# Ledger of designs, part 118: peptides against a protein of PDB entry 7Z53

Target 1, 150 residues: chain A of PDB entry 7Z53
Amino acid sequence: PRIKNQADCIPFFRSCPACPGSNITIRNQINALTSFVDASMVYGSEEPLARNLRNMSNQLGLLAVNQRFQDNGRALLPFDNLHDDPCLLTNRSARIPCFLAGDTRSSEMPELTSMHTLLLREHNRLATELKSLNPRWDGERLYQEARKIV

## One batch from the design tools (peptide; made by RFdiffusion4, then SolubleMPNN)

Design b2_p26_5_s3 (from b2_p26_5, 12 letters changed)
Fold by OpenDDE base, seed 3:
Structure b2_p26_5_s3 (fold): chain B 150 residues (1-150), chain A 26 residues (1-26)
Amino acid sequence: as target 1 above (150 residues)
Amino acid sequence: APRLPALNEELEKEREEDEKKLRLLQ
């Protein structure tokens, strides 16, 4: 679950201009989003889904990213593996499957997709920074700590 | 800094481009 009370967060990390990858403007946007958005739409509310949304190939605490496509070098949500993929059925010639996110409707509304994408990128950025600051943390701790900050 | 509306446009554009590419491969 997200930490709603900012007093329980690490203010230094969020406001650290010397930290690699720190972006106050982006952080402000994330804060605005998390004020009314349930982060479970990003991480999943079910454990099986949450595991599928994670990158389990390493101990970096990252969320999984699309392995086929990027947005100008930036991460996109991974594809889901649905047998009867509604996104594939709506446009058979495009053959682009639905995205995998905590909210199953992410692919139905581009606005949600964009929001989920931003939060994905933010999580991975945070996890990367936390790894730099705490090199002995394993992937689980990195993931959980980044999740708390988002 | 990316904004949600801008990102939405980028993502939609990316999907459109990907669709075009895939159609060309058929």
Scores: peptide ipSAE 0.024, ipTM 0.517, DockQ to the pose 0.021
Fold by OpenDDE base, seed 1:
Structure b2_p26_5_s3 (fold): chain B 150 residues (1-150), chain A 26 residues (1-26)
Amino acid sequence: as target 1 above (150 residues)
Amino acid sequence: APRLPALNEELEKEREEDEKKLRLLQ
């Protein structure tokens, strides 16, 4: 469902509201974004970014995942490679850089990062399932078919 | 607060909610 009360929300990519610190669940935010067709917040709207978001080391059609950290064995977004990383500058003790996503603002709030993380996991889940169903599909087809379903 | 712990907390909450829903449907 769409977020009814937008008073505590900040518009972000595709004019969707992000409600940091509000009593709004991640599920509601995902539902709001998944209503859109292109899912460019996950895959990127530019080809160079889209390529950087993909795992190009195999033919499994997967999105890239974090190589340093996991969430109880589950995937996290990859880190971006910014020279002046604002995430590192705001909290020097944490030493956690900004995450890389289709929406460049994904690291501004943990709620938005969480949503992108869940969609990343869903894509990779779908790609894995499609590979099982269609063993002869290459990475490009798996990626595109999973993208259509998300 | 560190971003990674906050992210993990949100992800865990989401997983718990989904698991509860799944258990109710089975």
Scores: peptide ipSAE 0.038, ipTM 0.518, DockQ to the pose 0.021
Fold by OpenDDE base, seed 5:
Structure b2_p26_5_s3 (fold): chain B 150 residues (1-150), chain A 26 residues (1-26)
Amino acid sequence: as target 1 above (150 residues)
Amino acid sequence: APRLPALNEELEKEREEDEKKLRLLQ
């Protein structure tokens, strides 16, 4: 879809800017993508990445969340720490770095960003519930059990 | 516009739609 007004659009790396009012149905695309979801897209396929995606500040088995921004009190994906961050270079005025996710395309496609955000929230919800049901479980157990359910 | 405000708006729309669907299933 062609965007006439770029002022309200989200810049993505290697992708055209996406606007909320564009003809792109993000919700439908997410639904289509969820049928192909691999856990590695959320949790990472490599152990170093997987560890960086976790909240290691406690024993709650949570995935890391953004420390600067929230979505009306809800979690957002954490920012990556890239030396040459392409997201910062795409829109220098916005100063928003790429998101950190298991799928490197998280900041390339708005559908993936949204999906990963939702799955992040779901994981953390499950981990929280599992902690309530199993108070003796440590962070590793909570993380792994929640990961199995997602 | 910055990415985060626009993303938040999109996520909010998705949540609203999901809540509507959930209410229909229950």
Scores: peptide ipSAE 0.022, ipTM 0.474, DockQ to the pose 0.021
Fold by OpenDDE base, seed 4:
Structure b2_p26_5_s3 (fold): chain B 150 residues (1-150), chain A 26 residues (1-26)
Amino acid sequence: as target 1 above (150 residues)
Amino acid sequence: APRLPALNEELEKEREEDEKKLRLLQ
């Protein structure tokens, strides 16, 4: 369902142009989100789902990314493989399946999907950086450490 | 609108905002 009122909004806020005062409150979008929301929305709340959300093709501790599409070279959420994919049914022309995320709601609206995507990218960025700093860490270590930071 | 184009638009908006904020931190 779509957001109906501000109380139901996820705190995925951009800069407020109407905010009074000259004092600029700089907010890290990703950190703000992870502070507010359960990261299980990105990583999954159950182990089987969590495993499906990971990139198991290497030992880089990455989350899985879309194998069909990219955002100008940047990662998108992987697609789910639902037999009766509601996302496909809503737009048969586009034939874009639901995204796979820790929260099934990620495919309900682009706004949520974007949030999940950003967090996906952040995790993978962190994991990549951690790999650079700790070359001997295996995929599990990298994944867990990045997850802690997100 | 198709979900992927809409998603990309949202992502771009967020990236732009993040870049602005990053510049303020420097």
Scores: peptide ipSAE 0.035, ipTM 0.531, DockQ to the pose 0.024

Design b2_p26_5_s4 (from b2_p26_5, 9 letters changed)
Fold by OpenDDE base, seed 5:
Structure b2_p26_5_s4 (fold): chain B 150 residues (1-150), chain A 26 residues (1-26)
Amino acid sequence: as target 1 above (150 residues)
Amino acid sequence: APRLPALNAELQAQRDRDEAELRALQ
């Protein structure tokens, strides 16, 4: 795990270092994982969850990102809004809620959190590229096409 | 469904650049 100033950043776990200016590490991880990862862990298996995982503020087809924290300017998973958040109950001083993902285990296993974070970033990257290639596509089309590629 | 050819080409070009950079750093 990587822990910096807790006043400004949340603790975050990475399976491997990410080099600035290069996506090679991320792409390698995604290429290795896409053969083994259930896409439902990223996008949700049920429609209500899938909707909550999307950024509905624009027509860019993006997945939702954390609105409170970033990882050196890069996206993190959004927080969930659980009535009895087990992450908050575990460590009250940290006051970090569980992440919202397609699989509830994401907050229980830092390895899954890292994987889902990378796939989140890749989806949003792909959606951005697809928007450039197909400017007339709406958010739904961009989201679906990016999801197919991931 | 097959990936979009234009996107595949762009992604492959990016991968090639990244691999070249990686080789230069080793």
Scores: peptide ipSAE 0.018, ipTM 0.421, DockQ to the pose 0.021; fails the geometry check
Fold by OpenDDE base, seed 1:
Structure b2_p26_5_s4 (fold): chain B 150 residues (1-150), chain A 26 residues (1-26)
Amino acid sequence: as target 1 above (150 residues)
Amino acid sequence: APRLPALNAELQAQRDRDEAELRALQ
């Protein structure tokens, strides 16, 4: 990962294989995965949490990304802002705060963290393409339409 | 972008599902 804060460390995630631009089979696999896990793990089941997971600084319908780290230029989950961060308390050497996700347990299972990261990237990719197709859509429309596809 | 045609197809499919659900509720 690209580290912006040298005092912290963050796990590295391997990139997924390249996907053909118009391959619907891969899209079906992703949709099957999100249906199995319930997309609420990514977007949040409560409205206040869902809002905190969004990038509200623009009208692009994006999910929020980590502001301190990237994975070879690719997005990572944002950190939560906890007074007593249990992730920091359990491992003093790693200095990795808990990630903010639709499920507060995301940082407890690296497999889920990886999946959430991939779905974050997919959402933002879709929102970007939707903006290209529909330049007059506002952030809410872009967010909701991308969420329907994921 | 190469994925735009596929994305458009996905959007249309979702809209078709939404319409079907609306009809089922009425």
Scores: peptide ipSAE 0.017, ipTM 0.432, DockQ to the pose 0.028
Fold by OpenDDE base, seed 4:
Structure b2_p26_5_s4 (fold): chain B 150 residues (1-150), chain A 26 residues (1-26)
Amino acid sequence: as target 1 above (150 residues)
Amino acid sequence: APRLPALNAELQAQRDRDEAELRALQ
């Protein structure tokens, strides 16, 4: 959607150099989200967490996605593996554990889940695009370059 | 198609511009 009132806009920058032909509006929206949310909340600020957030099963530089569920074919955040999962405790009927994100506060702030999900998808989209453009890049390079763009 | 090094340079240049723009907005 287009923001009607410019005063309500979160500052963003325009370009997606890795994705020529991509919808600039969509990219702007993602950039706005990234501007609002520290990207470290998506990628993790600590290396152990950052590694856990990555898909290490291939060399595509992707973030890990939920292996149990998808949203109409689209990626969801992976579940965390908590012994005492507060999300499960909150709603036992749903049996949905907490999502794994780059900040532990994401479990405390479920409102961030949707945004993190979108950024996850954007990263993976970018990584895929970068792979197409740079087929010889390994997973580390793809991951880092996509992260820089997000 | 551009050579890979050239493409990478272009991508980096664009990122640099993006970062500059972002800094200007902050």
Scores: peptide ipSAE 0.016, ipTM 0.424, DockQ to the pose 0.030
Fold by OpenDDE base, seed 3:
Structure b2_p26_5_s4 (fold): chain B 150 residues (1-150), chain A 26 residues (1-26)
Amino acid sequence: as target 1 above (150 residues)
Amino acid sequence: APRLPALNAELQAQRDRDEAELRALQ
């Protein structure tokens, strides 16, 4: 889901296309990425999966991130918890489990992992900025508003 | 992000205010 009604502006100027002063260059890059992506790949279509993809430890509206590893200080996708993890089975030397994502295509096409990671980071960045601008928004509001912008 | 600790602190402060208000109403 994305913002369809531009008449509703929120006080987020950096990359919100519906508000004045947005960074068009950055927004175009994000739009280019998401134009080929079903949002369900990142957020999940089913509610139980969607909840598992969220950080429920706070009211910041964040997606869950990897708790064991970071990419030079930046977030990575969380690991899935599969009994028979196919990623571990294909390369036992590396011992890297599959990432948790919103769509099974992420497991079928590991090439999508990088894009999903970028969208994860963008969501969390947006949610953080929205919290700063709207301190009274709860985690659900932050999550939904960030999701609409991505 | 470096903002998260501060944001979490503000969130906790709001929760504390809400709880205090709730107790005052009971």
Scores: peptide ipSAE 0.022, ipTM 0.505, DockQ to the pose 0.029

Design b2_p26_6_s1 (from b2_p26_6, 10 letters changed)
Fold by OpenDDE base, seed 5:
Structure b2_p26_6_s1 (fold): chain B 150 residues (1-150), chain A 26 residues (1-26)
Amino acid sequence: as target 1 above (150 residues)
Amino acid sequence: MEVLYPPADVIISMSREEFFNRRYNL
C-alpha cells in the first residue's frame, strides 16, 4: 500500500527503470542508489566519501589503503580521520583509528572489516590488471571499470 | 546494449584483444 499523504513520504529512490531495446514489455530495474550490484560498502553511497576512499595520489584508479600497516604485503583498509574517533576512544593504548570504508560499520565487526578488506584488494587487483590491459586508461576510467566489475 | 561485465576472473584472464572485443562489441 502506498502512503496517501505525500507530505509524509521520504524521497528515497532505490531503482530506475531499464527498458531493453527488444519489444519486451517487461520493465526491468537497475539499482539507482549506487550500481547494479550494491557495493556501497566498498565505494560509499556519497561522492565525498567515495572520493576519500580513492587513492588520489596517482592515476591507477586504486582505492586508498592503509599507510601504517600491511598484511604480509597485502593492503588493509585505510584509517579514517574522524574527530573523536570512537576506535581511539575505546582503546587508547592501542591508538588504532577506525577504518575508512563505504560502510561506516566496517570497524564494528571483524567480519565486516575482512569483507571490506577483501573487496578493496579485489578492486585494486582489478584496477591494476585493467591498467595492464589498457595502458592508456586514466585513473578515473580504471576506477569506474573496476567498480563496475566488482 | 549494456555490456554485461563478465566475472572478474574471466576479465583478468582475457587477452587485451578479447577484452576490447567483448567490451566494445567488436
Scores: peptide ipSAE 0.000, ipTM 0.238, DockQ to the pose 0.017
Fold by OpenDDE base, seed 2:
Structure b2_p26_6_s1 (fold): chain B 150 residues (1-150), chain A 26 residues (1-26)
Amino acid sequence: as target 1 above (150 residues)
Amino acid sequence: MEVLYPPADVIISMSREEFFNRRYNL
């Protein structure tokens, strides 16, 4: 992003401004996210984030889930590890950190939280079923195939 | 080795009906 002072900005970036050429009369944009089809809102657009969103403790191709809380046995989004977690700062009594998702807005709106949770569950369901159908698939293949289906 | 569930690229090439039927039968 061209905006250097990010402290005053909403930390959500869908595109970056691009000014090709010498005549800056028309401001163009370059997509800062991956394609819509690859479900970057769930999986992240950056490799480090994508890796953090995955359960790397096994070869099941699963997304990471919350380790502290469940919704009647169903998975919730994992917590982020933010230095200054705004969720912790806004509600100190609840002591609930912000969620980690491909979309940084996942903790800003309950609707987004819900949708991301559902998609996470669907991915993990698909990966599990794919593993059942194809027992010899490794975790990477399971993850990628489930991702493509979601 | 026989893949019991085809790769995603095969799935997305299916008809919409076939795709959804396959998806929900998982």
Scores: peptide ipSAE 0.000, ipTM 0.189, DockQ to the pose 0.021
Fold by OpenDDE base, seed 3:
Structure b2_p26_6_s1 (fold): chain B 150 residues (1-150), chain A 26 residues (1-26)
Amino acid sequence: as target 1 above (150 residues)
Amino acid sequence: MEVLYPPADVIISMSREEFFNRRYNL
């Protein structure tokens, strides 16, 4: 198992309740996700997160990738920049931060990490191909059109 | 001028190598 030390608590935040002050006795959470299928697990449901997931250093419409590690030359998810990073706190020896994705659970299990990595790679592949087909498209259009395809 | 890209299913089914080989006649 990944976690060897059971003495440390894993930071976990309880979701905010929806509609406080009503006569509803069952606690429901505020839905912070989009209500339709839009690959928000890749792109995020909020504009600030979506911007952080993008490579804004060029006009290629690409998602941000890991700057420290690659998988045999293939892109990996970028690292998040959390104040209290659960990945760093739970495995201090590895010193590997949590990954940044549209879904905050991207680092909870390898299968999710893999899926997000594949979709990130696919987006960047599509954006690159779209740029080749449409050299005059700017980065925003490339990003949005690739997103529509994913 | 804008070039219409192929249908999404066609693009998805192509590898990078296949796409660029076709695009550049390699």
Scores: peptide ipSAE 0.000, ipTM 0.156, DockQ to the pose 0.025
Fold by OpenDDE base, seed 4:
Structure b2_p26_6_s1 (fold): chain B 150 residues (1-150), chain A 26 residues (1-26)
Amino acid sequence: as target 1 above (150 residues)
Amino acid sequence: MEVLYPPADVIISMSREEFFNRRYNL
């Protein structure tokens, strides 16, 4: 190997390939996080993160939204609470933290941020309408049903 | 009475208005 000293290496492990189906010749990695299509970029892939992404102050089944800023009355992604927040490091004067989303990359590109914001808004819209249609539904059911639709 | 909605595949083909105007009985 080109690098002889292992101390000079950052260890990376290649993901295991998924079992081939339907004569697929393209190597795809096994998804060890969540179901194939579950909008985990919105809802997170782990329970602690999923809980942090939810508005737990009420029983409306809503995702958490930014408490400091809005876009003409429309919700924005909530801010994360990272110890070493790279967004704060980028522009210390602005003091704008990274956004909290199901995908940690949500703040890496404005395009990702916007898509996550749109999906968050859609979830909250759906949950709100579902609540209107089903006033007796609790927050968990509203959240899950809205999530199923998204 | 709780309101049921169509399966996801059907919802995808609906307008938002159509979706939320549609009601299914239990």
Scores: peptide ipSAE 0.000, ipTM 0.234, DockQ to the pose 0.018; fails the geometry check

Design b2_p26_6_s2 (from b2_p26_6, 11 letters changed)
Fold by OpenDDE base, seed 3:
Structure b2_p26_6_s2 (fold): chain B 150 residues (1-150), chain A 26 residues (1-26)
Amino acid sequence: as target 1 above (150 residues)
Amino acid sequence: MEVLNPPAEEIISMSWEEFFNLRWNR
């Protein structure tokens, strides 16, 4: 969901370059990408799914990341736990399950996989920076505030 | 008998391109 009231300066707010935040050039690129992806595709529109997409092992407000693979140290989307995983069946040699995301199509379209991966990384980056700026915020607050910015 | 959680499998790191090709190319 996009914040409609953009009148207030919010740290790392994507539409407020004058506010304290990350690299503006990177932010602008992400803003362009988010124009094509609804937040529900990243965070899930249903509460059970949304919870499964989160890292609930700590109070850092992070999204869950892949526990088997990384992109040269960078996060990848977590795997889903499907009984009959179609991704495993289509390419048996790869042995890569379908990804868990807010949109089931994330594993069907390479472009969506890429965008979801970038937004996952951005959320976790934002949550980490927000924790640094607001050390008293709990994981829920960090998650929600990062979600508003993405 | 404490079921020792299997040792956390070491995370495999590769490039995005390699991973992408692995996922989408047969």
Scores: peptide ipSAE 0.347, ipTM 0.718, DockQ to the pose 0.338
Fold by OpenDDE base, seed 5:
Structure b2_p26_6_s2 (fold): chain B 150 residues (1-150), chain A 26 residues (1-26)
Amino acid sequence: as target 1 above (150 residues)
Amino acid sequence: MEVLNPPAEEIISMSWEEFFNLRWNR
């Protein structure tokens, strides 16, 4: 989501040595992406769903990641636990379930899957950076502050 | 800071493209 009030913006530093852009430029780019894809599609618009999208095994404020697959060490979207999963029918040999996301359409639209994956990684990156800058913040604070930046 | 998933022997590592093809191709 875009931060409307700059006074509420918590200053943080992003370590992207390979990126020529300033922190604000990177933030603007993320905001541009989330303007195209509603952040509610990533975080969920309802509290029960939003909680299920989070990694609750620690106090790092992270979103849940896939437990079966990785992209060269990078996170992928977690799987949903559907009783009758239609995604299993796409590739019967691979048996890859539908993804758990804020919008169920992410499992139907490949472009949304890609965007959600990128935003998942960015959230977790931001949460990690915020933890480094604010070691005393708990998981809830880290999650909420990272969510504000995305 | 890039966040990498911790190495887990049980997690299958592949490229995004490979994974994408597994998910979306019949």
Scores: peptide ipSAE 0.413, ipTM 0.737, DockQ to the pose 0.315
Fold by OpenDDE base, seed 2:
Order: structure tokens, then C-alpha cells, then sequence
Structure b2_p26_6_s2 (fold): chain B 150 residues (1-150), chain A 26 residues (1-26)
């Protein structure tokens, strides 16, 4: 990330270990988290899917979040729009559809759902911070720089 | 800095545990 003010550098840059507030232990922790979940599960491995996983309604570089539900104000994964949604068979009264993810397994395995949700939140947190530090960056720049850190 | 999310007025808010149960409870 190109942060003009080094004093305001986000401490857990994966790509910027020289930040004054950075700690090697923090970087290692992030690497451990993202090593467990392939980044492609969060961002998608194909460009059409990657675009669908983004919030394209603004220039904030955010990933799309659920528009129906939140976890006490925190983001949840967006829903997919499947013709034959197998997730609707679970808890038939609630009828919660499958999540939209870079990997379909993210909605099939609760463990992956949880991790994917955390990484979604982290991306959006980073993008938000980067916007604050670099107000002239457009959505694409914010998205890409946040993605590099996650 | 707070994460930017969609307006809460249009979104149902519940705990992760509650939502998780809704999604995965069969």
C-alpha cells in the first residue's frame, strides 16, 4: 500500500513490514489466517465472480455484504442467487439461501463460512482505513491494496 | 475506524450465534 503518512500506517500490513507500527508477530498471524483459507475463497479466482463479490455501488473498494442480515451491525456474507439453492433445504422455516463466495465450499462448510466472514470484515476494515489515509484513491485502488494486505 | 456497512435500517440484526443457527440448523 502507498501510504503517504508513515505515521498512520496500518500496523499489520502483509506487504509493508517496514511500517512503524508494524509488528512481525502481527504479520505472521495474518499469514497464518490466510494460509488456512485460500484468498481465492474470499475474492474469487475468476474475474466475473470477483466482480460479483465486490460492492460496486460506490468507490470505497469494499466487498459486498449481506443486505438482509447483520451480526449486530457487523457484516455477513452476501447471498447467492441460485436457481436450485440447496441451502434453502436447511432450516426450512428460515429459508436462508447459500452465500456468495469465491469458493462454493464457503457456504457448505460452517468453518469456512466463519473464516470467510472474518476475512470479509477484515478486507472492508482495511479498505476503510486505506480510504481514510488515502482519500484520493478510487475504489479499484482501495480494493487491490486491501486485497494485498489480507 | 468503523467498517463501512450498508444502512442498518434495512437490515435485520441478530447475533452471529442466532444467525448461524438459522443457517445451519436442520
Amino acid sequence: as target 1 above (150 residues)
Amino acid sequence: MEVLNPPAEEIISMSWEEFFNLRWNR
Scores: peptide ipSAE 0.305, ipTM 0.710, DockQ to the pose 0.309
Fold by OpenDDE base, seed 1:
Structure b2_p26_6_s2 (fold): chain B 150 residues (1-150), chain A 26 residues (1-26)
Amino acid sequence: as target 1 above (150 residues)
Amino acid sequence: MEVLNPPAEEIISMSWEEFFNLRWNR
């Protein structure tokens, strides 16, 4: 999402060698969002988890998205595949499983769920934009560069 | 609301509010 009120943006600048200078507004908006939550929680602290959070079916550097549900066409967090899913115990009617995220708290706190969802969307948006700007970049580079911006 | 288990080829589209309610309603 984009923050319309730019005055509320945090003036942190994250370096990106491939991003045009004109996107400072977008970067500031991302920085504003990431100021509330450590963005590293979106990507996971361990490599196996980090890989599971990625869409590895292509070379677009995207994070994995939910394959069952969308928010009016927009991405939602993917579900985890927990054997004993605690989230299913809290909602027996709808049976929505826990989300897969870098932070397990994402499924415990609605605020974190929302934030992680937004950051997921931003990462994928950034990766898509970076692909457009750098068509020769592979998925790994796109992922890493987008991650640096978030 | 009962969660439909669609085939992998079908994605259920709803509003954030609707989805949120699915997840967080007790």
Scores: peptide ipSAE 0.389, ipTM 0.715, DockQ to the pose 0.304

